# Peptides against a protein of PDB entry 1IK9, part 108

Target 1, 211 residues: chain A of PDB entry 1IK9
Amino acid sequence: MERKISRIHLVSEPSITHFLQVSWEKTLESGFVITLTDGHSAWTGTVSESEISQEADDMAMEKGKYVGELRKALLSGAGPADVYTFNFSKESCYFFFEKNLKDVSFRLGSFNLEKVENPAEVIRELICYCLDTIAENQAKNEHLQKENERLLRDWNDVQGRFEKCVSAKEALETDLYKRFILVLNEKKTKIRSLHNKLLNAAQEREKDIKQ
Target 2, 207 residues: chain A of PDB entry 1IK9 as posed
Amino acid sequence: MERKISRIHLVSEPSITHFLQVSWEKTLESGFVITLTDGHSAWTGTVSESEISQEADDMAMEKGKYVGELRKALLSADVYTFNFSKESAYFFFEKNLKDVSFRLGSFNLEKVENPAEVIRELIAYALDTIAENQAKNEHLQKENERLLRDWNDVQGRFEKAVSAKEALETDLYKRFILVLNEKKTKIRSLHNKLLNAAQEREKDIKQ
Target 3, 195 residues: chain B of PDB entry 1IK9 as posed
Amino acid sequence: MERKISRIHLVSEPSITHFLQVSWEKTLESGFVITLTDGHSAWTGTVSESEISQEADDMAMEKGKYVGELRKALLSVYTFNFSKESAYFFFEKNLKDVSFRLGSFNLEKVENPAEVIRELIAYALDTIAENQAKNEHLQKENERLLRDWNDVQGRFEKAVSAKEALETDLYKRFILVLNEKKTKIRSLHNKLLNA

## One batch from the design tools (peptide; made by RFdiffusion4, then SolubleMPNN)

Design b2_p16_5_s3 (from b2_p16_5 with K4V E9K E16K)
Fold by OpenDDE base, seed 4:
Structure b2_p16_5_s3 (fold): chain B 211 residues (1-211), chain C 211 residues (1-211), chain A 16 residues (1-16)
Amino acid sequence: as target 1 above (211 residues)
Amino acid sequence: as target 1 above (211 residues)
Amino acid sequence: SEEVEEFEKKIEELEK
């Protein structure tokens, strides 16, 4: 079961933060359970897949688009743009929400809720879920942090090896050229020496012919 | 202000999860506010630094050790070892907790709480804090995940450059040696040719003298 | 070969 708790403000009680819990299996389209609480009272309703389909049809909205709007409204809470307004009557237990666009506001959905007989149990379970989520997220955070530190060490190690390889390549090239120049100069000197010996031998032969 | 919420079980109400909120400034040793709730009622008390010091003295325990035990008891909740037992009287508003060791149990601390007049406000604020903590931890986890993906890419990039550098170094060395060998072989051939010319010139001179 | 002459030139440039 998936669950999301969000904070909302009701038009009737704008000074009191309410909490909207939505629970569903795999997809919100398959239906969901909605729970509303003010920290004292709680109200719950079940919304079936058929009701979601009927609401989409009544709105003349494609079901996937409608479910997309439900997801934005019910799972993110009132975003900073106040695009969604929430209404609840404690007397009628009627919950409805509107999408506010610049020039047009329209009802997105409505649900009949029932007052929970034991709101403390619902509130305790809601807090337990929050604490479990915090613990899970903390454990994940610690794992990701350790992995981050590992990856950073591994990066530094390879970077250092790479820099050493670059420097070693440049040093090798320079050393090989220096060594080659030395050997080549020895060979050039030997060639010059042999040419001089040939020139001297030719000059001596020319002297021996001239007596 | 630092805050920790934990779930605890009271000896008097073992079937009802209670929530223990501790709020403090910088260190628990400087004092703290404790809030207890069952999701319906709430109780709050303030514990001063002087009370913490007095409890440590009364226990003949070093203050740092005592604060260490308070931190384990009050901030982690009842760990799986049931090392800490929590007691609360709704009538007297007296909260106390014990450390259970194998052969000895002792009272670790006691606090007078006061019943909160508006428990719903305390519960709403507690849920808000949990939701804020979830949101913060989610954002941190998303950031760490993206950073880990970045570091992994960066590692792969450097690793690939390093492997290319190693291969390029080996290729450079091989290429330079091949080129050097070619040049040196040409010089060796020239030296051999010049030596042969010198030998031939000497043999011709020896023939001219014998003739 | 032209390759050896180019290499000898590069070596002569390194000798300067």
Scores: peptide ipSAE 0.039, ipTM 0.842, DockQ to the pose 0.710
Fold by OpenDDE base, seed 2:
Structure b2_p16_5_s3 (fold): chain B 211 residues (1-211), chain C 211 residues (1-211), chain A 16 residues (1-16)
Amino acid sequence: as target 1 above (211 residues)
Amino acid sequence: as target 1 above (211 residues)
Amino acid sequence: SEEVEEFEKKIEELEK
């Protein structure tokens, strides 16, 4: 079961923060349970897949688009743009919400809720879910933080090895050239010496022919 | 202001999850506000730094150790070890908690609470804090996840550059040696050729003398 | 120098 709790303000009670819980299995499209609370009273209703389909048809909206709008309204909280307004009558237990566009507001959905007999149990369970979610998110944060620290160490290690490899490549090239020059210079000196010996031998032979 | 909400079970009401909120400034040692709720009623009390100091003295416990025990009892929740038991009388509004050791349980602290006149406001504020904490932790999780993905990319980039550097170093060494061998062999051939010319010239001179 | 002879030997080993 998936669950989302959002903070909402009802048009009828704008000074009292309400909490809207939506609970569903896998997808919102398959139906959901909606719970509203003011921290004292609670109201719950069930919305079936057939009701969602019927509401989409009544709106002449594609079902996936309609479910997408339900998800934005009911799960995202009152985002900073106040795009959604929520209405509830405690007397009729009728809940409805509207999407506010620039030039047109329209009813996006409506639900008949029932007053919960034991609201304290619903509120306690809601707080438990919040605390469990906090604990899960904290554990995830700690894990991700440790993984970040590991990845940073691993990056620093490879970076340091890379810098050493670059320096070692440059040093290797320089060292090899120095050694090669020494060997080649020795061979060049030997060639020059042998050439001079040949020239001297030729000059001596030319002197011996001239007696 | 710092705040922690924990789930507790009262000895007097073990079937009903209670929530213990502790609110403080910087350190628990400077005093705190404690709030207990069952999701219907709420009770609040203030504990001063002087009361904490007095309780530590009455227990003959070092203040830092005592505050450390308070932190474990009041902020960590009922950990899996049930090391702490909580007691509350709704009639007297007296809250106390005990530390359970193997052979000895002792009272760790006690607080006089007052029944909150508007518990729904306290409960709504508590739920708001939970939702705000969830949102903060989710934003932190998303940030850490993106940072992990960045660090992993950066690591892969440096690792790939490092592997290329290693291969390039080995290739450089091999190429330089191949080139050097070619030049060296040319010089060795020239030395051998010059040496043979010297030997031939010496043999011709020896023939001319025998002639 | 001994260093040049060692280097020549290393080069000769690579020529084989």
Scores: peptide ipSAE 0.040, ipTM 0.842, DockQ to the pose 0.710
Fold by OpenDDE base, seed 3:
Structure b2_p16_5_s3 (fold): chain B 211 residues (1-211), chain C 211 residues (1-211), chain A 16 residues (1-16)
Amino acid sequence: as target 1 above (211 residues)
Amino acid sequence: as target 1 above (211 residues)
Amino acid sequence: SEEVEEFEKKIEELEK
């Protein structure tokens, strides 16, 4: 079960914040329970999947688009754009909401609500849900913070190892070349020595021919 | 200003959850405002720094320890250990709480509260604060999640570079040795060739002497 | 030098 509580303003009572709670199973399309409260009284109604389908048909709107508008109206709260207007009569228990466009306002949906006999119980449950959500979100935040600190440490560790590996690669190349030069120079010296021995042997032979 | 809302159970009304709101500036020691509600009625009181100091003195408790107990009682809610018991009389508006130890229960503090004339306003403000806190915590969670994903990508990137650097170091060593072997073998061949020339020259000289 | 002999030995070991 999913739940969303939003602040709304009613056209009839613009001076007081109302709270709109919507609860549903997986998708808003499958139906939902709506609860309205002013912190003193509460009103609840159930909207079925069939009612949602019927309202979409009555509006000649594609169902997915209609559900998308319902989601924006009922779950987003009064976003800063005043695109959605909420109306409720405490007398008739009739709740309706409108979408306000530049040149057109149209009714998006309506619900018959029932006054809750014990509003305090509904309000307490609503506050409990808020407190549970706060606790869950705080625990998640603490977990994510610790994980981020771990990941940052791990990144610094591997970065430092990488830098050491780069330096060690350069040092290896330099060391191997130095060692190779020493061996190569020894071989070059031996070659030079052997050439000198050959030259001396040739000079001695020329002396022996000249008696 | 800091604020905490907690669920509590009153000894007089164990069947209904009450909400204890505490608000303070920086530290609970500097004084606080306490609000109790059952979702229908609300009661509020102010506790000064001087009252906190006086209560600590009356208990013969070190002030920091006393404030620590206040924080546990008033800000933690009814933790699972039932260590703190809350009492409130709607008639006297007297609120008191006790710490229950194995062999001793003692009063930790007490407050005179005043019944709020418009409980709905206090309840609405409390719900608004909960909704604001939820929104802030959600935004923080989304930020931390994105940062976590970034850090993980960055870690994987540097880890992959590190592994490539290790492999490249091994490959460098192998390649350099192979190249050095080729050059040294050329020099060894030249040395062997020069030795053979010296040996032949010596053999020719021995023939010329016998001749 | 001992270092040259050691390196030459290591090269000879890699030739086998």
Scores: peptide ipSAE 0.078, ipTM 0.844, DockQ to the pose 0.783
Fold by OpenDDE base, seed 1:
Structure b2_p16_5_s3 (fold): chain B 211 residues (1-211), chain C 211 residues (1-211), chain A 16 residues (1-16)
Amino acid sequence: as target 1 above (211 residues)
Amino acid sequence: as target 1 above (211 residues)
Amino acid sequence: SEEVEEFEKKIEELEK
């Protein structure tokens, strides 16, 4: 079971924050349980897959698009742009919400809720869920932070090794060329010395032919 | 202002989860506001720095140790070992808590609370704080996750560059030695050829002298 | 001279 709790403002009670809990299995399309509370009273309703389909049909909206709008309305709360307006009558227990566009507001959905006999149980359970979610998210955050610190250390270590490898490659190349030049120069000197000895021997032979 | 909400069980009502909110400025030692709720009623009390000091003195406990126990009791909830027992009388509004050791239970602290006239406001604000905390922690977790994914990519990239640098260093060394051997062998061949020419010239000169 | 001989030796070891 998945759950989302959102803060909403009701048109009838704009000064009092209400909480909209939506609970569903796998997908919102398969139906959901909606719970509304003001921190004193609670109201709950079950919305079936058939009711979702009927509302989509009545709106002449494609079901996937309608469910997409339901998800935005019911799970995101009143977005920062008041794109969704929530209405609830405590007398009729009728909950409905509208999508507000620039020139057109239209009803997106409506649900009959029932007043919960023991709202304190619903409120306690809602707070428990929030506290459990906080604890889980805190544990995930601490884990991710430790992993981040590990990855950063590991990155710095391999970066330092890489820089040392680059420098060692350049140093190796320079050293090998220096040694190579020394050996080649020695061989060049031996070649020059042998050539001079050959020239001298040829000059002496030419002197011996000229007596 | 810092706040912690904990789930607790009261000895008087062990079947009903209560919520213990503690709010403080910078340090618990400087005093705090304690709020207790069962999701229907709420009770609040202010605990001053002087009261904390007095409770520590009455216990003959060092203040830092006492505050350390307060932090464990009031901010960690009923730890998994029921080390802290919470008591509250709704009639007297007297809240007290005990530390349970193997052979000794002792009262750690006691506070007079006052019943909140409008508990729904306190409960709504408590739920709002939980939802805000969830949203903040979710945003932090998403950020840390993205950063971890970045750091992991960056680590893989530099690791791959490092491995390529190691291989390139070995290849460079091998190539330079191969080139050196080729040039050296050419020079050795030239030296041998020049030596043979010198030996032949010496033999011809020795023939001309015998002639 | 010694460095060149050591390098020539290291090269001769790579030739075998």
Scores: peptide ipSAE 0.042, ipTM 0.843, DockQ to the pose 0.684

Design b2_p16_5_s4 (from b2_p16_5, 5 letters changed)
Fold by OpenDDE base, seed 5:
Structure b2_p16_5_s4 (fold): chain B 211 residues (1-211), chain C 211 residues (1-211), chain A 16 residues (1-16)
Amino acid sequence: as target 1 above (211 residues)
Amino acid sequence: as target 1 above (211 residues)
Amino acid sequence: SKEVEEFEKKIEEMEK
């Protein structure tokens, strides 16, 4: 089961924050349980897959698009855009919500809720879920922080090794050329010496022929 | 102002989860506000710095150690070790808690609370704080996840460059030695050729003298 | 070979 709790304002009670809990299995399309509370009273209703399909048909909206709008309205909380307006009558237990566009408002959905006999239990369970979610998120954040610190160390280590490798490559090239020059110059000197000996020997032969 | 909400069980009501909210400025030692709720009723009390000092003195405990024990008891929630036992009388509004050690239990603190007239407002504000904390932790989680993914990419990139640098260094060394052997062999061949020319010239001179 | 002569020149250029 998945769950989302959102803070909403009702048109009839704009000064009192309400909480909208939605619970579902795998996808919102398969139906959901909706719970509304003001911190004193609670109201719950179940919405079936068939009701969602019927509401989509009544709106002449494609089901996937309709479920997408439901997901935005019911799971986003009061988004900063105030695109959704929520209405509830405590007398009739009728809950409905509208989407507000620039020049058009339209009803997106409506649900009949039932007043919960023991609202304190629902409220306690809601707070428990919030506290458990906080603890899970904190544990995940601590894990991600440790992983980030590890990755940063590992990056610095390999970066330092890479820089050393670059420098070592340049140094190797320079050192090898210096060593090669020394050996090459020795061989060139030997070649020059042998040429000079050949020239001297040729000059001596020319002297011996001239007696 | 800092705040912590904890889930606790009361000795008198072990089947009903209660919530303990503690609010303070900078440090718990400067005093705090404590709020208890069962999701229907709420009770609040203020504990001053002077009361904390007096309780530490009455316990013959060093103040810093006492505040450390208060912090563990009041801010940890029901820790898995059940080291702390909470007691509350709804009739007297008297709250006290004990530390349980292997063979010893002792009272750690006690507070007189007052019943809140509008518990729904306290409960709504508590839920709001939980939802805001969840949102903040989620935003931090998403940020840390993005940083983690960035650091992993950056590590893979530099690791790949490092491996290429290692291979390029080995290839450079091998290539330079191969090229140098070719040059050296050419010079050695030239030296051998010049020596042979010198030997032939010496043999011809020896023939000319015998003739 | 031309390659050997080019390498010898490169060695000589690095001596300067």
Scores: peptide ipSAE 0.196, ipTM 0.849, DockQ to the pose 0.713
Fold by OpenDDE base, seed 1:
Structure b2_p16_5_s4 (fold): chain B 211 residues (1-211), chain C 211 residues (1-211), chain A 16 residues (1-16)
Amino acid sequence: as target 1 above (211 residues)
Amino acid sequence: as target 1 above (211 residues)
Amino acid sequence: SKEVEEFEKKIEEMEK
């Protein structure tokens, strides 16, 4: 079971924050349980897959698009732009919500809720869920932070090794060339010395031919 | 202002989860506001720095140790070992809590609470704080997750560059030695050729002298 | 070979 709690403002009670809990299995399309509370009273209703389909049909909206709008309305709360307006009558227990566009507001859905006999149980359970979610998210956050710090250390270590490897490659190349030059110069000197000996021998032979 | 909400069980009502909110400025030692709720009623009390000091003195406990126990009791909830027992009388509005050790239970602190006239406001604000905390922690977790994914990619990239640098260093060394051997062999061949020419010239000169 | 001459030149260039 998945759950989302959102803060909403009701048109009838704009000064009092209400909480909209939606609970569902796998997908919102398969139906959901909606719970509304003001921190004193609670109201709950079950919305079936058939009711969702009927509302989509009545709106002449494609079901996937309609469910997409339901998800935005019911799970995101009143977005920062008041795109969704929530209405609830405590007398009729009728909950409905509208999508507000620039020039057109239209009803997106409506649900009959029932007043919960023991709202304190619903409120306690809602708070428990929030506290459990906070604890889980804190544990995830601490884990991710430790992993982040590990990854950063590991990155710095390999970066430092890489820079040392680059420098060591350049140093190796330079050292090898310096050593090679020394050996080549020794061989060039031997070649020059042998050439001079050959020239001298040829000059001496030319002197011996000239007696 | 810092706040912690904990789930607790009262000895008087062990079947009903209560919520203990503690609010403080910077340090619990400087005083705090305690709020207790059962999701229907709420009770609040202010605990001053002087009351904390007095409770520590009455217990003959060092203040820092006492505040350390208060932090464990009031901010960690009933730890998994029921080390802290919470008591509350709804009639007297007297809240007290005990530390349970193997052979000794002792009262750690006691506070007079006052019944809140409009508990729904306190409960709504408590739920709002929980929802805000969830949203903040989710945003932090999403950020840390994205950062961890970035750091992991960056680590893989530099690790791959490092491995390529190691291989390139070994290949460079091997290539330079191979090329140098070829140059040396050419110079050695020239030296051998020049030596043979010198030996032949010496043999011809020795023939001319015998002639 | 051309490769040997090129390498000898490269060594000589590194001497400067």
Scores: peptide ipSAE 0.196, ipTM 0.850, DockQ to the pose 0.712
Fold by OpenDDE base, seed 4:
Structure b2_p16_5_s4 (fold): chain B 211 residues (1-211), chain C 211 residues (1-211), chain A 16 residues (1-16)
Amino acid sequence: as target 1 above (211 residues)
Amino acid sequence: as target 1 above (211 residues)
Amino acid sequence: SKEVEEFEKKIEEMEK
């Protein structure tokens, strides 16, 4: 079961933060359970897949688009743009929400809720879920942090090896050229020496012919 | 202000999860506010630094050790070892907790709480804090995940450059030696040619003298 | 070969 708790403000009680819990299996389209609480009272309703389909049809909205709007409204809470307004009557237990666009506001959905007989149990379970989520997220955070530190060490190690390889390549090239120059100079000296010996031998032969 | 919420079980109400909120400034040793709730009622008390010091003295425990035990008891909740037992009287508003060791149990601390007049406000604020903590931890986890993905890419990039550098170094060395061998062979051929010319010149001179 | 002469020149240039 997936669950999301969000804070909302009701038009009737704008000074009191309410909490909207939505629970569903795999997809919101398959239906969901909605729970509303003010920290004292709680109200719950079940919304079936058929009701979601009927609401989409009544709105003349494609079901996937409608479910997309439900997801934005019910799972993110009132975003900073106040695009969604929430209404609840404690007397009628009627919950409805509107999408506010610049020039047009329309009802997105409505649900009949029932007052929970034991709101404390619902509130305790809601807090337990929050604490479990915090613990899970903390454990994940610690794991990701350790992995981050590992990856950074591994990066530094390879970077250092790479820099050493670059320097070693340049040093190797320079060293090889220096060694090659020495050997070439020896060979050039030997060639010059042999040419001089040939020139001297030719000059001696020319002297021997001239008696 | 630092805050920790934990779930605890009271000896008097073992079937009802209670929530223990501790709020403090910088260190628990400087004093703290304790709030207890069952999701319906709430109780709050303030514990001063002087009370913490007095409790440590009364226990003949070093203050740092005592604060260490308070931190374990009050901030982690009842760990799986049931090392800490929590007691609360709704009538007297007296909260106390014990450390259970194998052969000895002792009272670790006691606090007078006061019943909160508006428990719903305390519960709403507690849920808000949990939701804020979830949101913060989610954002941190998303950031760490993105950073880990970045570091992994960066590692792969450097690793690939390093491998290319190693291969390029080996290729450079091999290429330079091959080219150098060609130059050396040309010089060796020139030296051999010059020696042969010298030998031929000497043989011709020896023929001219014998003639 | 031209390549060998060019390499010999490159060696000589590194001697300067």
Scores: peptide ipSAE 0.163, ipTM 0.848, DockQ to the pose 0.683
Fold by OpenDDE base, seed 3:
Structure b2_p16_5_s4 (fold): chain B 211 residues (1-211), chain C 211 residues (1-211), chain A 16 residues (1-16)
Amino acid sequence: as target 1 above (211 residues)
Amino acid sequence: as target 1 above (211 residues)
Amino acid sequence: SKEVEEFEKKIEEMEK
């Protein structure tokens, strides 16, 4: 079950914040329970999947688009754009909401609500849900913070190893060349020595020919 | 200003959840405002720094320890250990709380509250604060999640570079040795060739002497 | 091989 509580303003009572709670299973399309409260009284109604389908048909709107508008109206609260207007009569228990566009306002939906006999219970449950949500979100924040600190440490560790690997590669190359030079110079010296021996042998032969 | 809302159970009304709101400036020691509600009625009181100091003195408790107990009682809610018991009389508007230890229960503090004339306003403000806190925590969670994903990508990137650096170091060593063997073998061949020339020159000299 | 001579030359250049 999913739940969303939003602040709304009623056209009839613009001076007081109302709270609109919507609860649903997986998708808003499958139906939902709506609860309205002013912190003293509460009103609840159930909207079925069939009612949502019927309202979409009555509006000649594609169902997915209609549900998308319902989601924006009922779950987003009064976003700063005043695009959605909420109306409720405490007398008739009739709730309706409108979408206001530049040149046209149209009714998006309406619900018959029932006054809750014990509003305090509904309000307490609503506050409990808010407190539970706060606790869950705080626990998630603490977890994510610890994870971020871990990831940052791990990044610094591998970065330092990488830098050491780069330096070690350069040092390896330099060391190998230095060692190779020593061996190469030994071989060059031996070659030079053998050439000198050949030259001396040739000079001695020239002396022996000249008796 | 800091604020905490907690669920509590009153000894007089164990069947209904009450909400205890505490608000303070920086530290609970500097004084606080306490509000109790059952979702229908609300009661509020102010506790001064001087009252906190006086209560600590009356208890013969070190002030920092006393404030620590206040924080546990008033800000943690009814933790699972039932260590703190809350009492409130709607008639006297007297609120008191006790710490229950194995062998002793003692009063930790007490407050005179006043019944709020418009409980709905206090309840609405409390719900608004909860909704604001939820929104802030959600935004923080989204930020931390994005940062977590960034840090993980950055870690994977440097890890991959590190592994490539290790492999490149091994490849460098192997390549340099292979190339050096070729140079060394050329020098060894030249040395062998020069030795053979010296041997031939010596054999020719022996022939010339016998001749 | 030209490659061997070039490598020998590179070794000799590192001696300087």
Scores: peptide ipSAE 0.188, ipTM 0.848, DockQ to the pose 0.724

